Peptides against a protein of PDB entry 5JNO. Designs and how they scored, part 26

Target 1, 112 residues: chain A of PDB entry 5JNO
Amino acid sequence: MVAKFQPPPEYQLTAAELKQIVDQSLSGGDLACRLLVQLFPELFSDVDFSRGCSACGFAAKRKLESLHLQLIRNYVEVYYPSVKDTAVWQAECLPQLNDFFSRFWAQREMED

## One batch from the design tools (peptide; aimed at target 1 Q24)

Design b1_p21_7_s1 (made by RFdiffusion4, then SolubleMPNN; from b1_p21_7, 8 letters changed)
Fold by OpenDDE base, seed 5:
Structure b1_p21_7_s1 (fold): chain B 112 residues (1-112), chain A 21 residues (1-21)
Amino acid sequence: as target 1 above (112 residues)
Amino acid sequence: SLEEAKRRALAVLDEMLAEAA
């Protein structure tokens, strides 16, 4: 038996929420990018949420970490099962995520 | 705010998608 994917409560999307994002998406790569925004909006904010957090000591970085990508991939797999194949994930989703994230912050740097 | 950040992010995404089309 394969255990059902169960994300942490803070990153739990309802079926309706996920469906809404899917309906707005044109591809698996597009869906991945939209999930990135919905699940981790703090990665696109100038606010340092880690500042003052003595409990965890984690310093938020403006980079896509493995945990972020893992959670996104798990949701993408619901509607695009082909991304279970690592080669497909690396070809169809990862480049789009990285390009999107890099583009966002590159533009922000030019605005400053 | 987080909502503003989301809006800006999605705007960049839309631009990226438009260029790729």
Scores: peptide ipSAE 0.724, ipTM 0.955, DockQ to the pose 0.894
OpenDDE base, seeds 1, 2, 3, 4: peptide ipSAE 0.721, 0.724, 0.720, 0.721; ipTM 0.954, 0.955, 0.954, 0.955

Design b1_p21_7_s2 (made by RFdiffusion4, then SolubleMPNN; from b1_p21_7, 7 letters changed)
Fold by OpenDDE base, seed 2:
Structure b1_p21_7_s2 (fold): chain B 112 residues (1-112), chain A 21 residues (1-21)
Amino acid sequence: as target 1 above (112 residues)
Amino acid sequence: SLEEARRRALEVLDEMEAERA
């Protein structure tokens, strides 16, 4: 038996919080992008080399990981059940997430 | 800050939404 995925407490949204994001969203793909921003703002933060190990110069990777995507998908499914179909998720949401994420960092690099 | 990062991200997203409209 496969247990239902439960997000960690730090990524648990209330119904009201989720609804607020949904009301701002134009589509399932757009909702996914807004959830990305809401849940994982650290992925959009500039690398602070003054923080952490000055000797090793560690920088956080700018990458969408499977855990990020899974959490987002779980919330999107609440209002867009069609994304339970992997083909729909890959056609409607993943491209928008990737485009948004890459667009963000491409613009940031140009502004720097 | 994370708040500033979120703001910047949403600005980009809004721009992309406008382009698709």
Scores: peptide ipSAE 0.716, ipTM 0.954, DockQ to the pose 0.905
OpenDDE base, seeds 1, 3, 4, 5: peptide ipSAE 0.716, 0.715, 0.713, 0.716; ipTM 0.954, 0.954, 0.953, 0.954

Design b1_p21_7_s3 (made by RFdiffusion4, then SolubleMPNN; from b1_p21_7, 6 letters changed)
Fold by OpenDDE base, seed 3:
Structure b1_p21_7_s3 (fold): chain B 112 residues (1-112), chain A 21 residues (1-21)
Amino acid sequence: as target 1 above (112 residues)
Amino acid sequence: SLEEARERALRVLEEMERERA
């Protein structure tokens, strides 16, 4: 018997919160993108950790990590069970997530 | 701020949603 996924407290959505996001979504892939924004707004932030530090030269990584994707997928599965199939997840959700994330930063880069 | 970042992200997403509709 496999235990159900339990997200960390900081990423736990209530049924009402999740439903609201779902109601605004056009598809499973769109839902994934909305969850990305809701759960991880820091990934869209211009916060530069090198600010105030002339020695470290740190640059924030603009990358969707496995843990981010796993958390999003678990919520998407609640309303779109088909994404439990990795092939479906890779065909329907991952491309939209990547396109959205890339488009966001491409637009921001043009403004800089 | 994080809220401003969220709002910017949502604007981009909504633009993409309109294109898909």
Scores: peptide ipSAE 0.719, ipTM 0.955, DockQ to the pose 0.881
OpenDDE base, seeds 1, 2, 4, 5: peptide ipSAE 0.719, 0.719, 0.717, 0.719; ipTM 0.955, 0.955, 0.955, 0.955

Design b1_p21_7_s4 (made by RFdiffusion4, then SolubleMPNN; from b1_p21_7, 7 letters changed)
Fold by OpenDDE base, seed 5:
Structure b1_p21_7_s4 (fold): chain B 112 residues (1-112), chain A 21 residues (1-21)
Amino acid sequence: as target 1 above (112 residues)
Amino acid sequence: SLEEARQRALEVLDEMLAEQA
């Protein structure tokens, strides 16, 4: 028996929530991007969310980190098992995520 | 707000997907 990944409570999606996102998605890459928005809205905000934390002086970077990608991949695997293959993940999902994230902030820079 | 950020992000995503289609 293989133990499944259990995300932190903060990033736990219900089956209904995940299904709703899946229903809006056209591909694994699309699903990955939508999960990025759902799980980590702070990555798309100019608000410094670390400001409220007196215990941590760390400021989050405008970058997709390993933890973000791992959590997203785990959810994508539920409906697209093929992404368990690293080659598939790197070909179908990572480029979409990086393109989406880069486009978002590039657009914001032009508007600011 | 976070909701506004989410909405903007989804708009960018939809635009990106439209270009790929």
Scores: peptide ipSAE 0.718, ipTM 0.954, DockQ to the pose 0.870
OpenDDE base, seeds 1, 2, 3, 4: peptide ipSAE 0.715, 0.716, 0.717, 0.714; ipTM 0.954, 0.954, 0.954, 0.954

Design b1_p21_8 (made by RFdiffusion4)
Pose (drawn by RFdiffusion4):
Structure b1_p21_8 (pose): chain A 97 residues (1-46, 62-112), chain P 21 residues (1-21)
Amino acid sequence: MVAKFQPPPEYQLTAAELKQIVDQSLSGGDLACRLLVQLFPELFSDRKLESLHLQLIRNYVEVYYPSVKDTAVWQAECLPQLNDFFSRFWAQREMED
Amino acid sequence: AAEADEELMAQAKEAGEAYAE
């Protein structure tokens, strides 16, 4: 309806790059976590799993798991897994010391 | 599945360290 949306260049993946991540993904939630690592490594250094970031991940995930266009599927599968992955990462880091 | 989760967690740590460098 309104406009062409494109992510910033630093978050743009080629179709080839996206296909490769998908090929390694066990599920839509795993794909979502792998995309979080590839697209946003700055989120893992010294939370900001904020809406624009999550929507970008969802947009990529939907290319191969179109049922994720249903918000209930996104909330049931991908979103909990992303938040738990992120929480686990940071707790693991907290515990190193 | 547990092994793949552990590998992904390690990749996330390595990606964060590379970004910090």

Design b1_p21_8_s1 (made by RFdiffusion4, then SolubleMPNN; from b1_p21_8, 14 letters changed)
Fold by OpenDDE base, seed 3:
Structure b1_p21_8_s1 (fold): chain B 112 residues (1-112), chain A 21 residues (1-21)
Amino acid sequence: as target 1 above (112 residues)
Amino acid sequence: MEAHREELLEEARAAGEEFED
């Protein structure tokens, strides 16, 4: 039997924290993007931000990895069970995640 | 972090709305 996926402690959300994000979300795809921001702020760090903020000095990794996506999906499933279907996840959430993430860094490249 | 987080959330919202439209 494959063990249940368990995120590292730094990526654990309480029910209250998750509900706060859900309350601001209009869809599963929107929720996924908000979770991306909440769980992995290091993926959005840039030179100016890292210099100006003592709370986040992470070097940005400009790539969404499978573990990032799986963790986000696990939380999305709590309120949008339909994403348990891989086809739904790939149609509703993944495109929004990828577009959001790609646009973010594309904009930063234009500003450089 | 909070100010930056708000900016990111706004961008996420905008991206989501564009996708759904």
Scores: peptide ipSAE 0.195, ipTM 0.788, DockQ to the pose 0.120
OpenDDE base, seeds 1, 2, 4, 5: peptide ipSAE 0.176, 0.178, 0.192, 0.173; ipTM 0.775, 0.776, 0.783, 0.773

Design b1_p21_8_s2 (made by RFdiffusion4, then SolubleMPNN; from b1_p21_8, 14 letters changed)
Fold by OpenDDE base, seed 5:
Structure b1_p21_8_s2 (fold): chain B 112 residues (1-112), chain A 21 residues (1-21)
Amino acid sequence: as target 1 above (112 residues)
Amino acid sequence: MEEHQQRLLEEARAAGEEYED
């Protein structure tokens, strides 16, 4: 048997928490976007972490990384098993994720 | 954080509705 994915503790959702998000979702792509917000609120923060933490030198990137996408996909698969197919994931979820994320920051950049 | 998160969820919903049309 293939080992089941185990998310890091900071990104662990209970069944009830996931169900709540699903109940608010219109589709797998919408669910993916909501999971993005719930799991990674730091990606939407206006706080400059590079200025805030001189010790670690961490610079917040306005970019979706492979780890973010993988974690989201694993949760989406629970209610939308079809996204196990990479073609479906790329057609239904990734475009919505990228559009949502890019639009968010594009709007914020115009407000500055 | 809760208010900020709620606004993001509303934006996500709006984006999702565009794809359901």
Scores: peptide ipSAE 0.236, ipTM 0.812, DockQ to the pose 0.117
OpenDDE base, seeds 1, 2, 3, 4: peptide ipSAE 0.235, 0.230, 0.228, 0.229; ipTM 0.813, 0.809, 0.807, 0.810

Design b1_p21_8_s3 (made by RFdiffusion4, then SolubleMPNN; from b1_p21_8, 14 letters changed)
Fold by OpenDDE base, seed 5:
Structure b1_p21_8_s3 (fold): chain B 112 residues (1-112), chain A 21 residues (1-21)
Amino acid sequence: as target 1 above (112 residues)
Amino acid sequence: MEAHEQELLEEARAAGEEYED
């Protein structure tokens, strides 16, 4: 048996918190985007966290990393078990996440 | 862009701004 992945405490959602997000969601992909905002507000910030740590280097902060996607997927799976299938995840959620994230920054760039 | 999507983008903006504070 394989134990389920446990998110760090700062990314732990209660059942109630997750449910209210789900209730606001129209689909698994929409849920994924909402989780992205809720779990990782720093990804939508102009603050460059990598600059503050010489040891961290300069990672592209405007990209969704594997850890972000994994955590989101884990929560989405609770209500949309089909995303356990990688093909489903890549077809239903991942494109929406990428599009949403790209649109966010594209919109911000146009405002500058 | 649909109103729903724009709303979520606005939420994301707010979330980022709150994080910066």
Scores: peptide ipSAE 0.686, ipTM 0.940, DockQ to the pose 0.793
OpenDDE base, seeds 1, 2, 3, 4: peptide ipSAE 0.686, 0.686, 0.680, 0.685; ipTM 0.940, 0.940, 0.939, 0.940; seed 4 fails the geometry check

Design b1_p21_8_s4 (made by RFdiffusion4, then SolubleMPNN; from b1_p21_8, 11 letters changed)
Fold by OpenDDE base, seed 4:
Structure b1_p21_8_s4 (fold): chain B 112 residues (1-112), chain A 21 residues (1-21)
Amino acid sequence: as target 1 above (112 residues)
Amino acid sequence: MAAHEEALLAEAKAAGERYED
């Protein structure tokens, strides 16, 4: 039996906080993007967290990890239960998340 | 690009900057 995913304390939203974000959202995909910004502002910072590993040079901040996506999906499911279906998640939310994140960094690269 | 999308991108930029502070 799969245990319920429990977010770390810093990523735990109250019902009121989540509702506030939902009220600003136009769709499940839009909600997902708003949750991305709200929950993981570090992913949009220029801080290089990969400095700890000069050997690998992996910029973790520039990728949406499975845990990020899982957490976002869990919150989206509260108001859009259809995303429990993986096909729906992959069609409606995941592409919007990836596109949004990619567009963000594409813009930042053009500014540099 | 839609206005709401640009707004969210700006919001993301601001969020990242606040994180750096």
Scores: peptide ipSAE 0.669, ipTM 0.935, DockQ to the pose 0.828
OpenDDE base, seeds 1, 2, 3, 5: peptide ipSAE 0.668, 0.667, 0.666, 0.668; ipTM 0.934, 0.933, 0.934, 0.935

## One batch from the design tools (peptide; aimed at target 1 E17 Q24 Q38)

Design b1_p22_1 (made by RFdiffusion4)
Pose (drawn by RFdiffusion4):
Structure b1_p22_1 (pose): chain A 97 residues (1-46, 62-112), chain P 22 residues (1-22)
Amino acid sequence: MVAKFQPPPEYQLTAAELKQIVDQSLSGGDLACRLLVQLFPELFSDRKLESLHLQLIRNYVEVYYPSVKDTAVWQAECLPQLNDFFSRFWAQREMED
Amino acid sequence: LHAPLTEEQNEYIAETNALNAA
């Protein structure tokens, strides 16, 4: 309806780059976690899993898992897995010291 | 252009997701 949305260049993936991540992904949730690592490494250095970030990941995930267009599928599969991956990463870091 | 994820990163993501699923 309204406009062409494109992510900032630093978060743009080529179709080839997206296909490669998918090929390594075990599931839609795994894909979502791999995309979080590839697109937003600044989120893992010294939470901000905020809505724009999650939507960008969801947009990429939907190219290969179109059922993720259903918000219930997103919330049942991908979103818990992203939050638990992120929580686990940070707890692991907290515990190193 | 983006470089791909490393072998160790792929292993870490897969192991972390398996631990969360268990």

Design b1_p22_1_s1 (made by RFdiffusion4, then SolubleMPNN; from b1_p22_1, 11 letters changed)
Fold by OpenDDE base, seed 4:
Structure b1_p22_1_s1 (fold): chain B 112 residues (1-112), chain A 22 residues (1-22)
Amino acid sequence: as target 1 above (112 residues)
Amino acid sequence: MHQPLTEEQLQEIHQTLAEIQA
């Protein structure tokens, strides 16, 4: 028996906090993007973590990791149960998240 | 395919992000 995924404490939203975000959302994809910026604002910062240590070869990439996506999906499912279906998640939410995130950094890259 | 976010939706999300980063 494997335990159900539980978000880390720093990413645990209260019902009231989640409801507030939901009230601003018009779709599951919209909700997903709003959760992205609320839960992981650091993914949109100009901080270059790769610049700090050349010796270890660590390069922090601005990427939506599986953990980020799983956390977002868990919250979206509360109000949009249809995303429990992987096909729906991949059709409605993932493209929206990727487009939003990619466009953000593409725009920043053009401005810098 | 998904429906892209409207410009209004994008503006709201970007504003929220700006507020968080301030």
Scores: peptide ipSAE 0.529, ipTM 0.913, DockQ to the pose 0.061
OpenDDE base, seeds 1, 2, 3, 5: peptide ipSAE 0.506, 0.507, 0.522, 0.498; ipTM 0.908, 0.908, 0.912, 0.906

Design b1_p22_1_s2 (made by RFdiffusion4, then SolubleMPNN; from b1_p22_1, 12 letters changed)
Fold by OpenDDE base, seed 5:
Structure b1_p22_1_s2 (fold): chain B 112 residues (1-112), chain A 22 residues (1-22)
Amino acid sequence: as target 1 above (112 residues)
Amino acid sequence: MHKPLSQEQLEWIHQTLAEIQA
C-alpha cells in the first residue's frame, strides 16, 4: 500500500482550524488561496528580512513549489473531493493560486 | 519565526480574496 501524503508538523492543521478556513471559502479555488496565506506566510514576506534571518537560515523565494501545492491540494480535497481529479485541480485551483500569488508580488514590486 | 505581514499587506490580501469570491 502507498502511504497517504502527510504534511510536516508545522503545516498540520487541526480539524477546527481547517473548518474555520473552509467556512470563509466559497469554492475550491478560493479555499486554496486562503490556505496559501495561512500555511505559508513566508512566501509573502519581505525578501530583505528573509535574507537576514540568521536564526532559521530561511531564504524566502517568490515561487510556489511542488510541496506547497501538494499540501494545499491535500487540504482542499477534504471538502472538495472533485480536486482529486487532476483536470479539476488544474482548472479550478491552480489558476487562482498562481494569479493570486503573482498579483501580490506584482503590486509589491511596483509599490516598494 | 518570520516577520509577520503588515496590516496593509493583510488588508490587500483580504480585499483581493473578496474580489476572487465576487
Scores: peptide ipSAE 0.337, ipTM 0.840, DockQ to the pose 0.212
OpenDDE base, seeds 1, 2, 3, 4: peptide ipSAE 0.334, 0.333, 0.334, 0.333; ipTM 0.841, 0.841, 0.838, 0.838

Design b1_p22_1_s3 (made by RFdiffusion4, then SolubleMPNN; from b1_p22_1, 10 letters changed)
Fold by OpenDDE base, seed 4:
Formats: C-alpha cells, structure tokens, sequence
Structure b1_p22_1_s3 (fold): chain B 112 residues (1-112), chain A 22 residues (1-22)
C-alpha cells in the first residue's frame, strides 16, 4: 500500500491558531493577507529560492500561485462563508491579496 | 526550501479543516 502523504505542518493550522489570526483580522480580505504571511513566509523572504529545493528540485518563486490562493481561501471560508462564492472571493479577497503582495515587493525593489 | 503545494496536499488540509469546523 502506498503511504498517505502528509502535508507539511507549516501549512496546517489548529482551530486555536486560526482563531487567533481571525481575532486579529478586520475583514475577510485582511484575514486573507494575514494568512498569506503566516502560511507562506517564504514568499516574503529575501532569501533567493531560485536554485530550488535540494530535496525536491523545485525552484520556489515569489509568486502567488493558484494553490496558495486556494489554501488561503479555505481558511477564510471558515469564518467568512460568503467567500465560497467566487464573485465574493474575487471582489473582497483576491484584490487585497494581490495588492498586498505586489506592494510588498514593489517597495522592496525601490529600497534595493 | 520545500516542494510547492499539490492537489493531494490541499486535500489533506481540507480534511483537517473539516475536523476543525466539526
């Protein structure tokens, strides 16, 4: 039998951890951004990941990928069920996520 | 450094979320 793959612990939040982040959040979009930082700190790191993972060979990119967004959405959905609607997700969360991420790196580029 | 998320990994996380919401 093939062993079941376990997701990395850093991508799993307990109920208490999630609630803590929610309590710090002002909106679904704000929650999404906070989750982005908490779950994927590597996307904000100055460390160059272009050489890829030595273990898996993947070159990590500083880009919001579909799976990142999907994971965040699932957590946001717990406290903001309305984001189950794609239109709501695209109006309330995606713009904030993209703006937050883009502004972060734009600012960093200006400082370099 | 680690591998990017896969659909299978996401599924496992969904199961965890289901438990949290229960």
Amino acid sequence: as target 1 above (112 residues)
Amino acid sequence: MHAPLSEEQLREIHETLAEIQA
Scores: peptide ipSAE 0.029, ipTM 0.588, DockQ to the pose 0.030
OpenDDE base, seeds 1, 2, 3, 5: peptide ipSAE 0.029, 0.022, 0.022, 0.029; ipTM 0.589, 0.573, 0.574, 0.588

Design b1_p22_1_s4 (made by RFdiffusion4, then SolubleMPNN; from b1_p22_1, 12 letters changed)
Fold by OpenDDE base, seed 3:
Structure b1_p22_1_s4 (fold): chain B 112 residues (1-112), chain A 22 residues (1-22)
Amino acid sequence: as target 1 above (112 residues)
Amino acid sequence: SHAPLSDEQLAEIHQTLAEIQA
């Protein structure tokens, strides 16, 4: 059998912390995006952009990896168990995550 | 298929991110 996934300590949320994020969320996709910024704020930082450099390709190195998505999905499942179905996860959560992440960096490129 | 997040919800998420990075 496959062992249950255990996140690194820095990505372990308490029940109270998770509940606080859930209370702000209106859907599974909304919750997923809120978890993304809470767990992985480093994915939204760029030294070159902060200094006004739009010529660098550093932002292109940013991507949502399988480990990021697995962690987010594990937490979303607690309150939205339907995302245990891969088809539901791919229809309701993944598009929201990808849209939010892609639009964030697209906007940053326009501003810097 | 999914319904896009509202402008209000997006603003809240961006505000949270700004606070984390401050």
Scores: peptide ipSAE 0.647, ipTM 0.936, DockQ to the pose 0.061
OpenDDE base, seeds 1, 2, 4, 5: peptide ipSAE 0.475, 0.618, 0.645, 0.542; ipTM 0.895, 0.929, 0.936, 0.910

Design b1_p22_2 (made by RFdiffusion4)
Pose (drawn by RFdiffusion4):
Structure b1_p22_2 (pose): chain A 97 residues (1-46, 62-112), chain P 22 residues (1-22)
Amino acid sequence: MVAKFQPPPEYQLTAAELKQIVDQSLSGGDLACRLLVQLFPELFSDRKLESLHLQLIRNYVEVYYPSVKDTAVWQAECLPQLNDFFSRFWAQREMED
Amino acid sequence: TRDEEIDTLLEEMREGKKFISP
């Protein structure tokens, strides 16, 4: 309806890059976590799993799991898995020392 | 299943696995 949305260049993936990540993904939630790692490594260095970031991941995930267009599917499968992956990463880091 | 997938990904991250190759 309104405009063409494109992510910033640093977060743009080629179709080939997206296909490769998907090929390694076990599920829509795993894909979502792998995309978080690939797209936003700055989120893992010295939370900001904020809405624009999550929507970008969702947009990529929907290319191969179109049922994720249903917000209930996103909230039931992908979103808890992303937040638990992120929480676990940071707790593991906290515990190193 | 979700926790196993998350553990696997965290392990691959520590191993420095690349998801994209040339």

Design b1_p22_2_s1 (made by RFdiffusion4, then SolubleMPNN; from b1_p22_2, 10 letters changed)
Fold by OpenDDE base, seed 2:
Structure b1_p22_2_s1 (fold): chain B 112 residues (1-112), chain A 22 residues (1-22)
Amino acid sequence: as target 1 above (112 residues)
Amino acid sequence: SSEAEIQRLLEELKEGKKYIYP
């Protein structure tokens, strides 16, 4: 028996908070991107964490890790149960997440 | 700013889509 997913306290959303994000979303992929921003604002920070931490280098900061994606997926599943199917997740959500994140940093790198 | 860019990208994502239920 698989235990019910429980996110760490720092990434816990109430039903009301999640609903607010859902109300702004037009699709599961859209919702996923909004959750990315809401749950992990540190991934969009210009702060270089390489100083003082060899494990959080500049390059590592600009990557979506499996744990980030899994956490987002669990919230998306609440309103889009079909993403429990890996094929649906990979077709509808994962590409949008990756594109969104990549476009953000590509634009930032073009600026001074 | 970073926040402004995030909002821009989110709006582009939303405006280019219909409601989709995968």
Scores: peptide ipSAE 0.494, ipTM 0.847, DockQ to the pose 0.133
OpenDDE base, seeds 1, 3, 4, 5: peptide ipSAE 0.493, 0.493, 0.492, 0.493; ipTM 0.847, 0.846, 0.846, 0.842

Design b1_p22_2_s2 (made by RFdiffusion4, then SolubleMPNN; from b1_p22_2, 10 letters changed)
Fold by OpenDDE base, seed 3:
Structure b1_p22_2_s2 (fold): chain B 112 residues (1-112), chain A 22 residues (1-22)
Amino acid sequence: as target 1 above (112 residues)
Amino acid sequence: SMQEEIDRLLEEQKQGVKYIFP
């Protein structure tokens, strides 16, 4: 028997929290994008460790890594079990995640 | 704002749904 995956405590959503996100979603890909925002808000902002010093600014890594994707996929599977199939995950969720994330940063980079 | 941009993009994603799959 394969052990059930359990997210780290900092990324543990209650059933009610997940249900709220699902209720706002119309597809697995849409759900994935909403989970990205909820679980990893740090990916959408720079970390400012020192106020008042422009030289101390830090640009966070702007990429979706394996751990991010795995955590999102685990939650998506609860309501969209078909994404257990890698082909479905790659066709229905990954493109939406990448497009959403890329569009966000493309817009931010174009803003002066 | 950043949050407004996120909300806008999420809404655009939602409007672009082709189908609901199980």
Scores: peptide ipSAE 0.549, ipTM 0.873, DockQ to the pose 0.130
OpenDDE base, seeds 1, 2, 4, 5: peptide ipSAE 0.547, 0.546, 0.548, 0.547; ipTM 0.872, 0.870, 0.871, 0.871; seed 4 fails the geometry check

Design b1_p22_2_s3 (made by RFdiffusion4, then SolubleMPNN; from b1_p22_2, 9 letters changed)
Fold by OpenDDE base, seed 3:
Structure b1_p22_2_s3 (fold): chain B 112 residues (1-112), chain A 22 residues (1-22)
Amino acid sequence: as target 1 above (112 residues)
Amino acid sequence: KAQEEIDRLLEEQEQGKKYIYP
């Protein structure tokens, strides 16, 4: 028996919600980026979380962490089971996620 | 501003791509 991954309640998507995102996606990497936006809007926020908190850094909130990537990967696997292969995940999804996220903040930095 | 940038980047990402099936 293989246990299925169950995300925390705050990151749960219904089948319909996931289907809607998939219908807008052209690839696993594209789906990954859309999931990033939907699941973790706080990563794109201009809100200064470091106000009054020395432990909360500017760089820290602008980083994709293992938990973010794991949750995204688990949803991508539903429609793109090939990403269960780490090599495929690293070739198709991770570069797109990193590029998308870095381009977002690079652009915002230049506009400020 | 943030949402507009996100939408722009997603649109750019879609351009020129074809569907990839598992």
Scores: peptide ipSAE 0.531, ipTM 0.869, DockQ to the pose 0.133
OpenDDE base, seeds 1, 2, 4, 5: peptide ipSAE 0.531, 0.529, 0.530, 0.528; ipTM 0.870, 0.868, 0.869, 0.857

Design b1_p22_2_s4 (made by RFdiffusion4, then SolubleMPNN; from b1_p22_2, 10 letters changed)
Fold by OpenDDE base, seed 2:
Structure b1_p22_2_s4 (fold): chain B 112 residues (1-112), chain A 22 residues (1-22)
Amino acid sequence: as target 1 above (112 residues)
Amino acid sequence: SMQEEIDRLLKELEEGVKYIYP
């Protein structure tokens, strides 16, 4: 038996919040990118936490981890159940997510 | 700004989707 998806509290979206994002989306891939921004704004932050805290040794990593992708996929499949198929997820969502994230940081790196 | 860049990328994404699915 597959357990029902339950995101961590910090990444919980209400039905209304999710619907609002969906209403702005034109596809599953588009929705995935919008969810990336909404759920994980910290991944786009220029803040260097290591500068403020040498003791903790924290260094921000600019990468999409498995948990990020899993959470996004679980929300996307609510309105695009076809992404439950890994082939569809890899064709329709993953490339868009990776390109979106990569282009963001590529542009930011060129600005400084 | 960071937000402006995100907005631009989202716009480009939308345009891309429209190109594929007009």
Scores: peptide ipSAE 0.398, ipTM 0.851, DockQ to the pose 0.127
OpenDDE base, seeds 1, 3, 4, 5: peptide ipSAE 0.392, 0.394, 0.393, 0.393; ipTM 0.849, 0.850, 0.849, 0.847; seeds 1, 5 fail the geometry check

Design b1_p22_3 (made by RFdiffusion4)
Pose (drawn by RFdiffusion4):
Structure b1_p22_3 (pose): chain A 97 residues (1-46, 62-112), chain P 22 residues (1-22)
Amino acid sequence: MVAKFQPPPEYQLTAAELKQIVDQSLSGGDLACRLLVQLFPELFSDRKLESLHLQLIRNYVEVYYPSVKDTAVWQAECLPQLNDFFSRFWAQREMED
Amino acid sequence: DWTDERIDEIFEEATELQEEWD
């Protein structure tokens, strides 16, 4: 309806790059976590799993799991997995010392 | 549930893909 949305170049993946991540993904949630690692490594260095970031991941996930267009599917499968992946990563880091 | 081993694996595999893309 309104405009063409494209992510910033640093977060743009080629179709080939997206296909490769998907091929390694066990599920839509796993794909979502792999995409978080690939697209936003700055989120893992010295939370900001904020809405624009999550929507970008969802947009990529929907290319191969179109049922994720249903917000209930996104909230039931992908979103808890992303938050638990992120919480676990940071707790693991907290505990190293 | 997420484990440290599974998270490490994902990071390793993401590094392998980044090396192929370079």

